# Ledger of designs, part 109: peptides against a protein of PDB entry 5HOI

Target 1, 351 residues: chain A of PDB entry 5HOI
Amino acid sequence: FRYMPFSPAGTPFGFTDRRYLTMNEVGYVSTVKNSEQYSITVSFFDVGRFREYHFEDLFGYDLCFLNEKGTLFGQSKTGQIQYRPHDSIHSNWTKIIPLQAGERITSVAATPVRVIVGTSLGYFRSFNQFGVPFAVEKTSPIVALTAQNYRVFSVHYSQFHGLSYSLSELGTSSKRYYKRECPLPMSLPNINSDMKKDANLDYYNFNPMGIKSLFFSSYGDPCIFGSDNTLLLLSKWRSPEESKWLPILDSNMEIWKMSGGKETTDIHVWPLALAYDTLNCILVKGKHIWPEFPLPLPSEMEIRMPVFVKSKLLEENKAILNKKNEIGADTEAEEGEEDKEIQIPVSMAAE

## One batch from the design tools (peptide; made by RFdiffusion4, then SolubleMPNN)

Design b1_p15_3_s2 (from b1_p15_3, 10 letters changed)
Fold by OpenDDE base, seed 1:
Structure b1_p15_3_s2 (fold): chain B 351 residues (1-351), chain A 15 residues (1-15)
Amino acid sequence: as target 1 above (351 residues)
Amino acid sequence: DPLFEQIKKAAARRK
């Protein structure tokens, strides 16, 4: 096994001089090889809100994370990271992460308030959005990171225990764990079965864990999309004993249904984000399981699982709260209710 | 591909 640099929904070069470093609901970052340098372009789906920009990369950035405020770049071998705000009002900054012999940055994540660097030796490094360090923690080897606001979803790999995950919150002075190195019930790519297609070998060499992407949902639930094309959502993560992974979408099954039950072996889902009850994704046709250039418009796939009940229950609870406020009932609205995870009734989880 | 365009249309209509 070799630790490879991971970025959410990043693509390999394949037989081309270009690839996507990352993509999500905000946009996509591409890199084109030009002799010994790279040209990086940061593109957005909302062209009215954001302006596309490009720059020359002399370092060969192989890690990327895009958010609504900026783009984080990383070089896995040298330890260089760069943050580029989308707004020209804010300055770019560069930093070198100290790496031990053979250590690699394996993943980076950035929110408007935090920068996170994970390594092949399990060093978890946290910074603010200006690159000021908070802490260094030693964990199991990190293979993937994503973050939303102050929350971090990390995936770890052990040769003895396989995949694990952590869910943590990065306060100003402390790190809180909701989950710490718990088993992740995701299947690893099967080298022997999948390697019969050259395109699968190229992808496996790029991403040995088969994690196509990981993100937080619009509700702040950790999501992961593996090589089996199943979207897993971590439900009830605030309740340690009730927390479970839900297989909320089999994307191969949904493509098959949309086809009218035809063979769809050349049609693939590339995950971007989970927005409410829909998987935002790129539909890919061809030999490669990843999108090529130009990037097609995103598509939406409806999830069928009880997360739909969470949105309805949230809307119903908001509608009940609004009606109570109109009736002048002195219910002290505890400002903390937005952070209460809605319990789905067991009866609605069985359909 | 007519099938791929059918799937894309099915995915786009769920908005």
Scores: peptide ipSAE 0.399, ipTM 0.892, DockQ to the pose 0.400
Fold by OpenDDE base, seed 2:
Structure b1_p15_3_s2 (fold): chain B 351 residues (1-351), chain A 15 residues (1-15)
Amino acid sequence: as target 1 above (351 residues)
Amino acid sequence: DPLFEQIKKAAARRK
């Protein structure tokens, strides 16, 4: 097995000089190979909120993570990372991550408050948004990372145990685990069936885990989209014994339904984000499963989870909290109340 | 492709 650099929804070069380093709901980062150099462009879907920018990359960044405040870049072999705020008021910073012989950075993630670096030897390195280090932890080998606010979703790989995941919170003083190296019930790419198509082999060589993307939902639930084109959501992660992966969307089945039951073998979903009840995605037509250039406009696919109930229960719970505050109960506002997981009634999860 | 445009319209109509 070979550890490859992973970025959320990143694409291979294939037979081209250009690829997407990453894409999500905020935008997309592209790189173009120019001899020994690369030109990187950071583009946004909300052109009114953000300005596209570009720069010359002399290092050959092969890792990227985009958020609403900046872009993190990494070079898997050299250990160089760079954070570039979208706002010119804030300075760019560069750091070299010390790597052992044969160690690679396998994934990077960034939020407005945290930077995370994961390696092929399982070094988990945390920083603030200014590149000040917090800690170095030794875990199982890291193959993918995503983060939202202070939370980190990490995917690990062991030759003996396959895929596992962790969910952690990076506070100011300590790391808390909600989940620590628990089994991840995601199917790996089947080399024997898929290798008959050259385009699938190119993608497998780029991403041998078949993880197209991972992200947090708008409700802060970890999501993963594998090679089987199923969106998995981690439900009840605050309750260790009740936590489960929910298959909330089979995207192949959904495309088949939208077609009126026609063959759709050349239509693919490329995942970006989960916003409320919709998977934000790129619909791709062609032999390759990933978007080419130019990037099509994002599409929205409705998920089967009754998220309409989750939003309504959020509004009802906010209305109950506001009524309790009006009744003058001196309940110390514990900073933890906004983060209570809404229990979805079992009857609604069965449709 | 008319089928691809149908799927795109179906995905967009849930707004």
Scores: peptide ipSAE 0.398, ipTM 0.892, DockQ to the pose 0.360
Fold by OpenDDE base, seed 4:
Structure b1_p15_3_s2 (fold): chain B 351 residues (1-351), chain A 15 residues (1-15)
Amino acid sequence: as target 1 above (351 residues)
Amino acid sequence: DPLFEQIKKAAARRK
């Protein structure tokens, strides 16, 4: 087993000189190998909101995280990270993460307010958006990270315990855990059955965990999309005893239905994000399970939330709104995290 | 591929 650098929806080079470092709902980051250097392009789906930009990468960044404010890059071996704001108002910054012998940065994440670095030795490093460090924590080996606002979803791997996950909030002075190294019920890639095709072996060598992506939903729920092509959502994570992983989409089954029940063994879903009740994804046709160049337009797949989960998410959101309205009457304005009013689409309230 | 285009159209129509 090797700890490989993970980025959300990143693709391997395969037999090409180019790959996607990451992609999500905001856009996609590509890198092209040019002799000893790389050319990186940061592209966006909303071309009216963002301008595509490129730069020469002399470091060989193999980690990337894209958000609405900037792109975080990392080099897994050297420990170099770079944050590049999309706007020209804020300066780029570079930092070297101190790595021990054999340690690798395995994943990076960035929000408008936090930068997170995870390593193969389980060092969890937190920074603000300017690269000022908050803390270093020792966890189980980190294999994947994503973040939204102050929240971090981390996936851990142990040879003895398999996959686990944590969900934490990175305040200014403290880290809160909602979940700490709990079992993650995701299937690992089956080396013996699935590796019969060279293309699957290439992907396994790139990503031995088979985690195609992980993200927070538009509702702030942790999501993970594994090698089994099932989208898992962590429901009720605020209630430790009630929290559970929900298989909200079998993408192979959904493709099969959309085909009218035809064989679809060469059609693949590449996950980007979960927006409300739709998986934003790239539909891929071919030998490779990942998108090639140029990137196709994103597609949307309707999720089958168990009827009880849609209603409960609505009830939980209403209960949170009502509690905020009750607390807002008597207690002085502690700078409570503005739980941004999650505009529940009217379509979700009618079913 | 007409099947792939059918799937893309089916995915796009659920908005």
Scores: peptide ipSAE 0.400, ipTM 0.893, DockQ to the pose 0.367
Fold by OpenDDE base, seed 5:
Structure b1_p15_3_s2 (fold): chain B 351 residues (1-351), chain A 15 residues (1-15)
Amino acid sequence: as target 1 above (351 residues)
Amino acid sequence: DPLFEQIKKAAARRK
């Protein structure tokens, strides 16, 4: 296992010279390798609100976080971070995060009021938006960060305990925990079954945790989207005893429903954000589970509690077919119809 | 791919 730099919805290079460093509801950050340097472009979905900009990256930034006010960049090995406001009125700033031998920055997050740096040794570093440090805290190894306003959602990994999460608020004088290193019930990528396809191995090497993204919902609830393509939302996090992870979307099931029950093994959801009752995402077709270039327009998937698992629907449809065949036993059962489109009940297609 | 375009249309932003 290696701690890899994580950014929300970041993509690998694969066999290309370009990748997305991060993407969310605000926009997407791409990097192109140009010999010894990189060219970074910060693009926005709302082209009327924001102006696209680019710059030459001599550091090889492998960490990124985009918000409505600026972009945070980080270099996992050197510890360099840069904050670039979208508005040219505000100055860019750079800082070097001191790293121990073998330590890596594993994730960075930025809000209009906070900058957070997490490391493979579990150093949690907090700053204001101007790069003024508040504190350094030692936690379990950090593998992912996101933040909204003063709140931070952190994912931690231990080889002994697996995944945990924290939810904290970074006040001016103190850090408050709502959740501190609680178990995260997210499935890790299955190395043995899925990695026979080179594309899955490439993605696993890029992101061993399989966390495609994490974000706060528009309501301020922590969300995580894992390798199982299930969106988890942390409900009731203000009440320690009542807090629970809700599987609010099975994206594979939703794609399957939208197809009319066809095979959709080459169609993938790439998560951006949760806005109200909709997952903002990129629909991807092909061998790679991540978006390529150019970036497709974002799509919206309605969230719902998965009442039906694909396996259960398949079993119910087989049971209905078998009952029809038992009633119709006088007509020659042509064996050949394995490829019958699973008719989605009209009630499930309209919901 | 007609199926992919169908899914994209179904997942298109509600105006």
Scores: peptide ipSAE 0.402, ipTM 0.889, DockQ to the pose 0.684

Design b1_p15_3_s4 (from b1_p15_3, 11 letters changed)
Fold by OpenDDE base, seed 3:
Structure b1_p15_3_s4 (fold): chain B 351 residues (1-351), chain A 15 residues (1-15)
Amino acid sequence: as target 1 above (351 residues)
Amino acid sequence: DEIFEQIKEKFRRRK
């Protein structure tokens, strides 16, 4: 087994000189190989809010995380990281993460307030948005990271125990765990069955865990999209004993239903984000399961939430919006009331 | 492909 650099919805080069380093609901980051150098472009879906920018990469960044405020880059072998704000107000910063012999940065994440680095030896490194370090923690080997605000979703791998996950909050004074290295019920890619298609072998060599993406939903629930094309959502994570992974979407089954039961073996969903009851994704046509160039416009796949939950969520969101309009901008009170856990019912898996 | 355009149209109609 080899630890590979993971970025959310990143694509391999394949037989091309270009790939996506990462993509999500904000945009997409591409890299093009130019001899010994790379040209990186940061592109956005909301062209009215953001301006595309590019730069020359002399380090060969193989890790990336995009948020609404900036882009974090990393080099898995050298430990070089760079944060680039999208605005010109804040300066870029670079740092070298100290790596042991054979250690790799396996994943990076960035929010407007935190930078996180995970390694193949299980070093979890936290920083503020300016690259000031908070802590170094030793965990099981980290294979993937995502973050939203102060919250971090980490995926760990052990040769003995398989996949596990943690959910933690990086406050100002301490790290809180909601979940700590709990079993992750995600299927790993099956080399013998899935690798019968040459196009899958290139992707497996790029991403041996088959994690196409991980993100937080718009409601702050951890989501993971594996090689089986199933979207898993962590429900009831605030209640350690009640927490469960819900298979909220089989994207292959939904594409098959949408076709009227026709063969759809060359149609693929590439996950970006979960917004409310809608999976934002790229709909891919072709041999490769990942999007090529140019990137198609994002598509929206509706998740069949039970009507009872959809109505309750809409009522809770209206109540939150109405309270935000009645209470003037006291920033401290807003964080506590928005953090209501979405109870997704088990009935979604039976329809 | 007709199937792909049919699927793509279903995504468009849900916006």
Scores: peptide ipSAE 0.419, ipTM 0.894, DockQ to the pose 0.356
Fold by OpenDDE base, seed 2:
Structure b1_p15_3_s4 (fold): chain B 351 residues (1-351), chain A 15 residues (1-15)
Amino acid sequence: as target 1 above (351 residues)
Amino acid sequence: DEIFEQIKEKFRRRK
């Protein structure tokens, strides 16, 4: 086993000179090999809101995270990171993360307010959006990161315990854990059964954990999409004892049903994001389980969430809003951008 | 591929 650089929905080069470094609901980042250098392009799905840009990469960035305000790049071996705002008002910044002998940056994440770096030795490094460091924490080896606002979802790997996860909030002065290195009930890629196809071996060599992507839902729930093509959602994470992973989508089963029960071995879902009850994805046709070039337009798959799960999520969000209103009466309003919990429109409760 | 187009029609496309 070797630690590989992970980025959400990143693709391998395969036999080509180009790959996607990352993709999500905002857009996609591609890199092309140009002799001894790389050309990086940051592209967006909403072309009215954002302008595509490119730059020459002399460092060979192999880590990437895209958000609505900027793109974070990382080089797994050298420890170099770069943040590039999408606007021209804010300056780019570069930093070198100190790495020990054999240590690698394994994942990076960025929100409009936080930058996170995780390593193969389990160093968790947090920064603000300007690259000012907050803390360094030692955890189990980090294999994947995602973040939304102040919240971080981290995946850890131990040779003895397999996959675990943490869910944390990065305040200004402290890190709060909602979950700390809890077991992650995800199936790892099966080397013996699945690697009979050359395309699966190439992907395993790129991503040995088989984590195609991880993200937060529009409701702020951690989501993960593994090699089994099952979307897992972490429900009730604010209650330590009630928290559970829900298998909300088997994408292979849904594609099979959509075909009318025909063979669909060359049709794949590539996950981008979960917005309400809709999985944003790339529908892929071909030998490879990942999208090629040019990138197809995103597709939306409706998730048949059990009515009981939808009603429970609504009750939990109401209970949290009520608790915030009870606590918010006694603390004077410092003008921090309040995490406006997206009120689920009342109209979706009547059907 | 007719099966792929049939599946693709069951997805809502983001425009």
Scores: peptide ipSAE 0.427, ipTM 0.905, DockQ to the pose 0.479
Fold by OpenDDE base, seed 4:
Structure b1_p15_3_s4 (fold): chain B 351 residues (1-351), chain A 15 residues (1-15)
Amino acid sequence: as target 1 above (351 residues)
Amino acid sequence: DEIFEQIKEKFRRRK
């Protein structure tokens, strides 16, 4: 096993000079090999809100995380990271993460308020959006990271224990764990079955964990999409004893149903995000399980969320709103409007 | 092609 740099929905080069470093609901980051250099393009799906930009990459960034405010880049071997705000008002910053001999940055994540770096030795490094460090924690080896606001979803790998996950909140003074290195019931790529196709071998060499993407849902639930093309959602993570992974979508089964039960071995879902009960994804046709160039328009797949997830998300949102209203009566503290928990439309409660 | 277009159309109709 080799630790490889992971970015959400990143694609391999394959036999091409270009790949996607990352993609999500905001957009997609591509890199093109230009001799000894790379040209990086940051593209957006909302062309009215964001302006595409490009730059020359002399470092060979192999890690990327895109959010609504900026793009984090990383070089897995050198430890260099760069944050590039989308707005030109804010300056780019660069930092070198100190790496031990043989250590690699395995994943990076960025929110408008936090930057996170995870390594093959399990160093978890946290920063603010300006690259000011908060802490260094030692965990099990990190293989994937995603973040939303102050929350971090990390996937860990142990040779002896397989996959685990953590869910944490990065406050100003402390890290809180909701989940700490709990077992992750995700299937690893089956080398013996999948390696019969060269295209699957190329992808396995790029991403040995088979994690196509991980993200937070619009409700702030950790989601992971593995090599089995199943979308797992972590339900009830605020209640440690009640928390469980829900297989909310088998994308192969849904494609098969949509075909009318025909063979669909050349049709693939590439996950971007989960917004409410809709998977934002790229529908891929071809030999490769990942999107090629040009990137197709995103597609929306309605997910039949288990009834217990919709109802409980509504109850949790109501309970949080009620607690905010009870606490908000005594302290006129300007809690900035940013933590407006996405109100679940009342229509989604009825199905 | 036809199967893929049928699937793509079903994605569009769920919007």
Scores: peptide ipSAE 0.423, ipTM 0.894, DockQ to the pose 0.343
Fold by OpenDDE base, seed 5:
Structure b1_p15_3_s4 (fold): chain B 351 residues (1-351), chain A 15 residues (1-15)
Amino acid sequence: as target 1 above (351 residues)
Amino acid sequence: DEIFEQIKEKFRRRK
């Protein structure tokens, strides 16, 4: 097994000089090889809200995380990270993460308030948005990270235990765990069956875990999209004993249904985000399971999310708004908003 | 590809 740099929905170079470093609901980051250099472009789906920008990369960034406020870059071997705010008001910053011999940065994540670096030795490094360090924690080897606000979803790999996950909150003073290195019931890529196509081998060499992407839903639930093209959502994570992974979408089955039961072996979903009851994705046609250049416009795949999630959230958001209106005090209450857990009912039975 | 365009149209109708 080889630890590879992971970025959400990143694509391999393949036989090309270009790839996507990352993509999500905000946009996509591409890199092009220019001799010994790289040209990085940060592009956005909302062209009215954000301006596309590019820069020359002399370091060969192979890690990326895009959010609404900036882009985090990382170099897996050298330990260099760079944060680039999208707004010109805030300065870019660069930092070197100290790496041990053979250690790699395996994943990076950034929110408007946190920067996270995970390594192949399981060093979890946290920073604020300005690159000020909070802590270094030793965990199992980190293979993937995503983050939303103060929350971090980390995927870990052990040769003995396979995949595990953690869900944590990075407060100002301490890290809280909701889940700590719990088993992740995601299927790993089947080398023998899937590698019959050269295109699948190229992808496996780029991403041996087969994690196409991981993100938080618009509801703050951890989501993971594996090589089996199943979207897993972590439900009831605030209740450790009730927490479960829900297979909320088989994208291959949905594409097949949409075709009217025709062969769809060359049609693929590339996941970007889960927004409410819709998987934001790139619909890919071709030999490769990943999008090529130019990037197609994002598509929305409706997920039959059980109705109880939307109603409960609407009630909870109304209750939070009503509490904020009754407490007419400008107290920045750092009080842990009782983030009332959205119960996703299990009954996405494939009919 | 007719199947691919049929699928795209279904995605478009769900937006």
Scores: peptide ipSAE 0.419, ipTM 0.894, DockQ to the pose 0.350

